Peptides against a protein of PDB entry 7PB4. Designs and how they scored, part 102

Target 1, 105 residues: chain A of PDB entry 7PB4
Amino acid sequence: KMLNIKEYKEKLLSTLGEFLEDHFPLPDRSVKKKKKNIQESSVNLITLHEMLEILINRLFDVPHDPYVKISDSFWPPYVELLLRNGIALRHPEDPTRIRLEAFHQ
Target 2, 218 residues: chain B of PDB entry 7PB4
Amino acid sequence: DALQMAVGYFEKGPIKASQNKDKTLEKHLKTVENVAWKNGLASEEIDILLNIALSGKFGNAVNTRILKCMIPATVISEDSVVKAVSWLCVGKCSGSTKVLFYRWLVAMFDFIDRKEQINLLYGFFFASLQDDALCPYVCHLLYLLTKKENVKPFRVRKLLDLQAKMGMQPHLQALLSLYKFFAPALISVSLPVRKKIYFKNSENLWKTALLAVKQRNR

## One batch from the design tools (peptide)

Design b1_p29_1_s2 (made by RFdiffusion4, then SolubleMPNN; from b1_p29_1, 10 letters changed)
Fold by OpenDDE base, seed 3:
Structure b1_p29_1_s2 (fold): chain B 105 residues (1-105), chain C 218 residues (1-218), chain A 29 residues (1-29)
Amino acid sequence: as target 1 above (105 residues)
Amino acid sequence: as target 2 above (218 residues)
Amino acid sequence: MLNLKKEKEVLEEIFRRLSTAEEWIEFKK
């Protein structure tokens, strides 16, 4: 039973990873070249997958403080995507902190 | 307050003696509508009014208006939803009311306090896929509810049969895709990867109100 | 075991929500 759940989880992770790569890739640096004014923030953006991993890990590792501080590596459109779709919540007092939504509470 | 009087009117029913029954009803209905759209309704108010809207106590026009203003201030009780579904089984509401209810249920899904009992109703919702008018909205609801344990061979067969009958509908395809995600061994058919929204935007009726609720509860 | 089950459920829910996100349209254009 446990092995089956583990295998299934691994499959879900893989499928989710593929899904995110296909549908929510990082913005190509090449497309930003034509519009002059976007400050090439030298900051390495993390993938949506990595962002979700951070949020999930925080929820399970630190359930009493499941909030993650938004860094410059967090692409703002993906933060908003998570918030708008009810996947993440902003901290009520600190808008720079987000948590994964507690889907099972 | 005016809202309590309005809710009480709907709960107790019209007092027989009023010559202006329709005016009184309209007054109370407008009161509920105004409060619901401005501030949302308390869970207890939704419990009462949702039950009334689906019980067949009032006419279809009134029931439709009540159901359209079932906007929570904070949360909707799962018990209210279960009661509402029980009224669907009794069959006293119109087909249009049923459609509206499923749209409402999808739109308000995240505001329902618990999902355990709703999840137990999975089989009931799945059976409602046979209703052509409900099918798009039921698919959306099932998409929200479906867990791996719900994905059974007989349900896969039923979905494939529905697809054969209705064609490759976006909402059916979405649900089948989810089923394949949870149980790939049960669905050998290649499903086209849809790049777009699978479901009709059921939230459109409440979009502004829902945004306001989410802002107030932050 | 409990955590693994919860993690699975979280992943499933994330997938469901992302797969229905309206924002898919803007990035593929």
Scores: peptide ipSAE 0.436, ipTM 0.728, DockQ to the pose 0.245
Fold by OpenDDE base, seed 4:
Structure b1_p29_1_s2 (fold): chain B 105 residues (1-105), chain C 218 residues (1-218), chain A 29 residues (1-29)
Amino acid sequence: as target 1 above (105 residues)
Amino acid sequence: as target 2 above (218 residues)
Amino acid sequence: MLNLKKEKEVLEEIFRRLSTAEEWIEFKK
């Protein structure tokens, strides 16, 4: 039974990864070229998949403080996507921190 | 207050009232509409009015207007939704009211306080897929409700049969994609990777009102 | 066992919510 749950989880992660790559890819570097005013922040953006992994891991590893600080590697539109769809919540006192929504309450 | 008087009128008011003939009814209906769209309604008010809208106590026009103003101030009670679904079984509401109810239920889904009892109604909702008018909205609702335990071989077969009959509808494809996600062994068919919105939420009558509710509750 | 089940449910819900995300399609347009 445990093995089946682990295998299923791995399959879910894989399927989610594929879904995110297909539907929520990182913005092509080419789109960065046309908006002149995007400061050349040499910061490598993380994928939506990586963002979700960070949020999920924080929720399970530190359930009493499940908040993650938004770094420059977090693409703002993806942060907004998570917030608007109720996947993540901003910290009430610190807008630079977000948590995964507790779906199981 | 004016809202309490209006709600009380609908709760105790005349059976089979017509909106176009009753000035008093229109006054109270406008009161409810104004408060609902401006501030939202309390869970208790929604409980009362939602039940009335689906009970067949009033005419279809009145029921439609009541249902359109079922906007929560904070939350909707799951019990109110369960009661509402029970009225769908009694069959006293029009087909248009049923469609509107499912649209409402989808739009308000995140404002429902609990979902455990609603999840038990999965089979009832799934049976409503056979209604061509309801099918798009029921698919959307089922998309929101579906858990792995709901994905059964007989339901997969039914969805595939519906797809064969109706064609590759976006709402059916969405639900089938979710079913494949939960139970890939049950769905061997390659589902096209649709980059398109599965559900046209652009038609959510309550979009602006619900945004305002979310802003007030932050 | 309980944590794995919860994690699975979280993943399922994330997928569900992302797949219904309408606003994202408007941004790509």
Scores: peptide ipSAE 0.437, ipTM 0.737, DockQ to the pose 0.244; fails the geometry check
Fold by OpenDDE base, seed 2:
Formats: structure tokens, C-alpha cells, sequence
Structure b1_p29_1_s2 (fold): chain B 105 residues (1-105), chain C 218 residues (1-218), chain A 29 residues (1-29)
């Protein structure tokens, strides 16, 4: 029974990963160099998949404080996507922190 | 409180002796509507009024208006929903009321406190897919409820048969895609990667009200 | 075992919600 659940979870992760890559890729950095001094914030954006992994891991590893601090690596539109779709919640007192929604409560 | 009086009126029913039954009813209905849209209703108020709306105690017009104002202040009790579904089985509500109820249930899904009992009603909801008027909304509800354990071969067959009958409807496609996700071995059919919105969320009558509720509860 | 089951359910729910993310799909059009 455990093996089946593990295998299924792995399959779900794989399928989700593929889904995210197909439908929620990182924005192409190739938007034209219009010259204005947009400080190339050299911040490497993480994928939505990575963002979700961080949130999931935090929820299970630290259930008493499941909040993750939003870093510059978090692409704002994806943060909003998660929030709007009820996948994540913003900390009530600290807008820089988000958690995965507790779907099973 | 005006709201308590209004809820009490609907619960107890119209006092037989009042010549102005319609005016009184309208007054109480407006009271409920005003509070519901402005502040939302308490779970207890929703429990009472939702049951009334589906019981057939009042006419279809009144039931429709009550159901449209079933906006929670905070949460909706799962028990209220289960009771409401039980009334659907009794058949005292109109087809339009049933449609509205499923629309309401989809819209309010995240405001329901628990889902364990609702999940047990999966088979009942699935059976309602045969109703052409309900099918889009039931598909949406099932999309929200479906777990791997619900994805069974006989249900896959029924969905495919329904698709063969009705064509490739977006709502059916959405549900089938979810079924394929949970049980890819059961669905050999290549589902088109629909870039399209599966469910017309724009048609949610309560969208603005629910946004306001969420904002107040933050 | 319990955590694995919960994780699975979380993943399923995430997928479900993302697959219905209408606003995002509309933006890509």
C-alpha cells in the first residue's frame, strides 16, 4: 500500500512538473533590451514548480510556522496566481510571507 | 433585530391571518437580501434559509431570491449543504432552483467548513450529469470534489458516453482531464490540450460579494 | 504514511486549482 502511494505521488509530481512547464513557464528573459536602466536585477527567478516545492516542504516540515518569506526570486505574477487561486495564503500580519493553503483542515 | 425577524418569518411561515401577506413577505425578503449582500449571513441563518429555499415551502420566485442571497459572512456549514442536497432528492424544488443551487454550491465551495460528507455525495452528484440543464454545473462541482478514489471505470465510461452524446463540451473535457490526471490508465483517449477556460467563472453571480467577504475576513 | 497521503492530496489539489486558473489562461491569449 505504501509503495503504491509513493509511486503514485512520484507520478503526480512528474505530471505536475510537466504541466507547470507547459502552462506556467518562466517568462522568457528575451524581452527586448530596450535601453532604459532597468537594473538587470540579476536575481534568478525560480520556477513555479520550485516555488510550490518550497511551500509544500515548509508546510510539512514546519507545520507550526508554515510561512515562507517571499524573496526576489519569486516572480510576482506567480505569487499572485497562487494567492488568487487559493493555493497560497498571505500572512495576516506580514505581507512578505506566504503559506500553502491547508486543503485538509 | 430586523434580520432575526425576517428569518423567523420564513422559518415559521406566514401567519395565516395577515391580509398583507405579500407585503410582509417582501419586506422580510428585502431585509435578508440587504444584509446578505452587505455583510453576509451567519452560518445559522444560511442553514435555516437554505433549507427553506429548497423545501418548497414558498413559491419558486421567493425560493430563487432566498437562494441568491445565501452569501456567508464567514462559513457555510457542511450540514446545511447536505440538508439542501437531500431536498433535491425530494423533488419539491423547480429545475431552475436546482440549477441555481449547483451554481451556488460551486461558487460557495471554498466557504464550506468541511467537505467529508459532501464528498460522500459524489455518486449522487455524478448521477445528476444526465440532466442536460445541470450537467455543466455538476461537472464543475465534480471537478472540485473529485479525488483519485472517485475515478472508477464505470464513471469514466459514463463520461465518455455522455461526451459522445453531447459532444466535446468544455465542462466535460475539464472533468475528463482531471480523471485522466488521477487515473491515466483508465482514459486512453487523447484529450486536447485546451488552452480554454473550462468553466465560465465570469458567470458567478456572487463573485463581487465573495471577494468582499474574503476581504473582510482577512 | 499519513504524511505521504496528505502530500498526495495537496498535490492533487494544487493541480486541480492550477488547471482552472482562468485568469492566467486568458492572459496568455
Amino acid sequence: as target 1 above (105 residues)
Amino acid sequence: as target 2 above (218 residues)
Amino acid sequence: MLNLKKEKEVLEEIFRRLSTAEEWIEFKK
Scores: peptide ipSAE 0.435, ipTM 0.732, DockQ to the pose 0.253
Fold by OpenDDE base, seed 5:
Structure b1_p29_1_s2 (fold): chain B 105 residues (1-105), chain C 218 residues (1-218), chain A 29 residues (1-29)
Amino acid sequence: as target 1 above (105 residues)
Amino acid sequence: as target 2 above (218 residues)
Amino acid sequence: MLNLKKEKEVLEEIFRRLSTAEEWIEFKK
């Protein structure tokens, strides 16, 4: 039973990864050119998949403090996407911290 | 309290209130509407009024107005939803009321306190896919409810048959995509990667009210 | 085992919510 759940989880992760790559890719570096004022922050953006992985891991690893600090590697539109769709929540006292919503509660 | 009097009227009031301008009925209905849209209703009030709206105690116009103001202050009891679904089986409500109920159920889904019993009703909801008027809303509900254990070969076949009958509808494609996500071996057909919205959220009558509820409960 | 089940449920819910995210489609237009 446990093996089957693990295998299924791995398949779900893989399928989710493919879904995210298809529908929520990282912005092409080329779009950076037109708006001059976005400082070429040399900061490598993480994928939405990586962002979700961080949030999920934090929720399960540190359930008493499930919040993750938003770094410059977090693409702002994806942060807003997660917040608007109820996937993530901002910390009530620190808007720079977000948590995954606890869907299992 | 004016709201308590209004709820009490609907609970104990006349059976089959004629469409006649019962000024009393209208007064109480307006009271419920005003409170529901301003503050939301308590779970107990929703339990009573939702049951009334689907029981056939009142006419379709009244039932529709009651159902439209089933806005929670905090949560909706799962038991209230189960009772409501039981009334759908009895068939005392109109087709339009059934459509509105499924729209309501989708809109209020996150406000329902528990989902265990609702998940057991999966087969009942799935059987309602054959109703052309309900199909889009039932697909949306099933999209919210579907677990891996619900994805069975016979249901896959039924969805494919529906698609063959009515074409590649966005709501069917959404549900099929979810089925493929849970059980890729059951769906050999390549589903187009839809860049389009599966479900039109713009049609949610309660969108603004529910945003206000969420803001008050933060 | 319990955590694995919960993680699965979280992943399923994330997928459902992201697949219905309307605002993202408008932003890419």
Scores: peptide ipSAE 0.437, ipTM 0.739, DockQ to the pose 0.243; fails the geometry check

Design b1_p29_1_s3 (made by RFdiffusion4, then SolubleMPNN; from b1_p29_1, 9 letters changed)
Fold by OpenDDE base, seed 4:
Structure b1_p29_1_s3 (fold): chain B 105 residues (1-105), chain C 218 residues (1-218), chain A 29 residues (1-29)
Amino acid sequence: as target 1 above (105 residues)
Amino acid sequence: as target 2 above (218 residues)
Amino acid sequence: MLNLEKEKIVLEEIFRRLSTAEEYIEFLK
């Protein structure tokens, strides 16, 4: 039973990863190159998959403080996507912190 | 309160009232509409009015107007939705009212407080897929409701049969893709990789109202 | 077992919600 759950989880993660890549890819870095003047903030944006992994891990690893600080690597549209769809919640007192919704509770 | 008087009128008011001939009815409808669009309705008010709209107590025009103003202030009770679905099963409402209800249910889905009992109605919703007018909206609803436990071989067969009959409809493809996600072994057919899950959202009659509700509840 | 099941539920719900996020998929594109 446990093996089947693990295998299913892995498959689910893989399928989710593929889905995220297909539907929510990072903006092509190439489009930013043409407008010269925006500060090349060399900040490597993380994928939506990586963002979700961070949020999921925090939810399960630190359930008493499941909030993650929004870093510069968090693409703002992804943050808004998660918040607007009820996948994540902002901290009530600190808008720079978000948590994954506890769908299992 | 003008709203309480209006709700009370609909709760206790005449059976089979016609909107076009009753100034009092029109006044109360306008009161409900104004409050609903401005502030939203309390869960209790939605409970009462939603049941009235689907019970067949009033004419189709009145029921349609009531249903269109079922905008929550905060939350919709799951119990109200369950009761509403029970009225759909009795068949006293028009086909157009049923379509509007499913559109409403999809639009208001996130404002429903709980989903446990609604999920138990999965089979009833699934049965409505056979209605061509309801099918797009029911697919969207089922897409929102579907859990792994709902994905059964007989339902897969029914969806594939519907696809064979209706063609590769975007709403059917979306639902099938979700089914394949939950139970890959049940769906051997290659589904086209659609970059967009497309449900006809263009018909969200409540878009502006929902934005306002979300802003008030922040 | 319990944590894996919980994680599964969370992942399924995330997938479902993201799949319905049509208005925002276009914004990201």
Scores: peptide ipSAE 0.432, ipTM 0.419, DockQ to the pose 0.273
Fold by OpenDDE base, seed 2:
Structure b1_p29_1_s3 (fold): chain B 105 residues (1-105), chain C 218 residues (1-218), chain A 29 residues (1-29)
Amino acid sequence: as target 1 above (105 residues)
Amino acid sequence: as target 2 above (218 residues)
Amino acid sequence: MLNLEKEKIVLEEIFRRLSTAEEYIEFLK
């Protein structure tokens, strides 16, 4: 039973991923290398899909503390997108933590 | 009302205690079928039943029968369609149910009250073109939905790749022709001039029912 | 409520909200 749920979740996330690839692609790294010393933060940005996966997983795995710490891999526009559209909520005391909205409650 | 009792049964689910669960299910299903084909269903009834049919709450046979009788009296709510598509993402419905849903969506397209939210799901539908069983019906749906803003270079490439894989399918050709109409610069390939766009399954299971709906709403 | 039903509700709402935000992302592009 648990395996079926995991497989189901993976399939769901895959379908969501396809949707997100079509509508919310990663910004092309075609940031024109203007030369200034912006430290190429070597941190690979995660996709919106990966971000949502993390948030959904946390919501269901740890429902009493569903908050995820924002890492440098989180593209700020995607974070803002989720927050502005009420998909995610910022932790009231820690601005570096966000949670998925519990739409099922 | 017998219909209200039937819809309520499907919504709440079978009461555990009845030894005759199958007979009760069949009775309510027949009630829904009879009303739907005779008079059509209200938008609220379609909202409930469509959600149930795709939720995996019941077996595939029951879901198929429910979906086949999703005939509107007047209109279908766009919200009901959006909810239904979300169930497709969850993947609890069978492949045959997915095919039937897309056929239904194409058949009922003109009866959906609004298209704004459905148009936003364009990318989701487009991704479903990779499924060989869905591809003909999804092409037809996309043909109905496609606006100039949807015609992007990456989608053109995907369609051409699909054509290379599947051959010159009439449904793919129809969609590509529409894409070329909106964005001729993106499609350098000469498409055969087809005088009639033909989708093989344009004559759907609901043809007679839809004629009746149109007559009642005149 | 089965976890799967909860997941469905969450996903439905995410899709709905992201669909309305598509116009915003096109602006970011």
Scores: peptide ipSAE 0.438, ipTM 0.412, DockQ to the pose 0.153
Fold by OpenDDE base, seed 5:
Structure b1_p29_1_s3 (fold): chain B 105 residues (1-105), chain C 218 residues (1-218), chain A 29 residues (1-29)
Amino acid sequence: as target 1 above (105 residues)
Amino acid sequence: as target 2 above (218 residues)
Amino acid sequence: MLNLEKEKIVLEEIFRRLSTAEEYIEFLK
């Protein structure tokens, strides 16, 4: 039973990853093009997959404080996607913090 | 405490009788700079000093140096930011100070304790898009602040007009893409799907300090 | 309920909710 659940979880993670890659734009990590002089701070955006991973890990690793601080790497459309679909919740007192919804509770 | 004396000096202003006003000013400024970069400043110290930097009490050079060392130990009070914006409305600070403030605001955005009052200032920030020097940094700030309720037809028109005037600037395109996300019916123009959003590096001035703050608050 | 089972439930629900988020999927393509 435990092995089957683990295998299924791994498959589910893989499928979710593929789904996110297919339907959501990945931040091109690759354009480290050393364009020299233009002080364009590339806001290093993270993928939706990475965002979810952070949120999931926080939920299970620190269940008493499952909130993650929103950084500049969190693309606002992804944050809104998670919030609008009830996947994430904002902290009631700190709008800079979000948590994954505890669907297992 | 040396820091308290320095903050008190800036708050109360220079004592008229001191023959060495410039030396005293420099001493206190260096004290603030040293503490800010090593340890960060308390929210109360930032409240006082940020207000001073934007009030026009001191010269532009001093204001610039104060603003550059507005590095929090932990958090920045939203009220401090609101007060700072109020000084921008009065117009006693230089254009360069305004640019630096918006850069600072973007760089320190995550350290501001609340955003409710800042969000109410959305219209003020949006009006500042007309300033060519401010536009890149204001776009970045608005990108962080924009909610669906802020995306109105008149603002869409203004952004498109700015794009027509300035061209397809990366920062403007980033903001337009966000607007299209919230209100696709208002933006009929096909925007290139940018996998990366590029803003001017507002954080460069504080990068090392911000890393240190994040490390201390872990 | 084992942590693995809880994680499974969370992942399934995330996937379900994202798969139904059609309004946002079309924009992000």
Scores: peptide ipSAE 0.438, ipTM 0.368, DockQ to the pose 0.234
Fold by OpenDDE base, seed 1:
Structure b1_p29_1_s3 (fold): chain B 105 residues (1-105), chain C 218 residues (1-218), chain A 29 residues (1-29)
Amino acid sequence: as target 1 above (105 residues)
Amino acid sequence: as target 2 above (218 residues)
Amino acid sequence: MLNLEKEKIVLEEIFRRLSTAEEYIEFLK
């Protein structure tokens, strides 16, 4: 039974990953290295899949404080997508922190 | 150049625009407005000013005025639009500013230099259909962006569910009709044969300016 | 409930919210 659940979870993660890549890809930063002073923050954006993994891990690793600080690697459209769909919630007192909704509760 | 000084002020100038009619702020804003409506703005100027208008650096009144004068001389960079969408999601702009941005995006759609990255944002725009204030304008944008590859069963279901909730809105019907055109097998529901696709005229704010831009680029 | 089962439920709900229940079922076939 446990092996079947593990295999199912792996399949689900893979399928979700493919779905996210197909429908919610990161914009190709064609880093046209044109020299000018726009501080294009060279911050590497993480994928939506990676963002969800961070949020899920925090939910299960630290259930009493499941909030993750929004970093510069969090693409704002992804944050908004998760919030609008009720997948994530902002901390009531700190808008720079978000949590995954505890759907297992 | 007066325009360069004005753009420089907005880019590097004081962050806290005091509610007091800063005569300097008003002077620079009028300079940008005058040039934009008369000649249009360069792509680089639009890149700077569009981000400023959406970043929350200035008050809502100033941001609204800046956004209203984002009129291109020739083209708008796709990269500016992608960055702008990111700023919209940070939540530092008002709901009215978001509506105005989508109206602007629809009105200026033909002046955007390329569409490859904007097409990748399709799923994000589609998610914004749930916002009642944005829905009419997002439907129009999606009508312009939609390709056959975007028409998926899950999006069809979401549109039908939205129609069930909101009723048979003209903008939703227009988008559904396009979806049915690309994928007739996914939409079994008989759509009323509307002879005329009707979107709210988002271009009304820029009608005269857009005519002038088209004349200059001929 | 094992942590693994809880994680499964969370993932399923995320998928359902981003897509539709119908799409999720189709991907599981």
Scores: peptide ipSAE 0.437, ipTM 0.840, DockQ to the pose 0.252

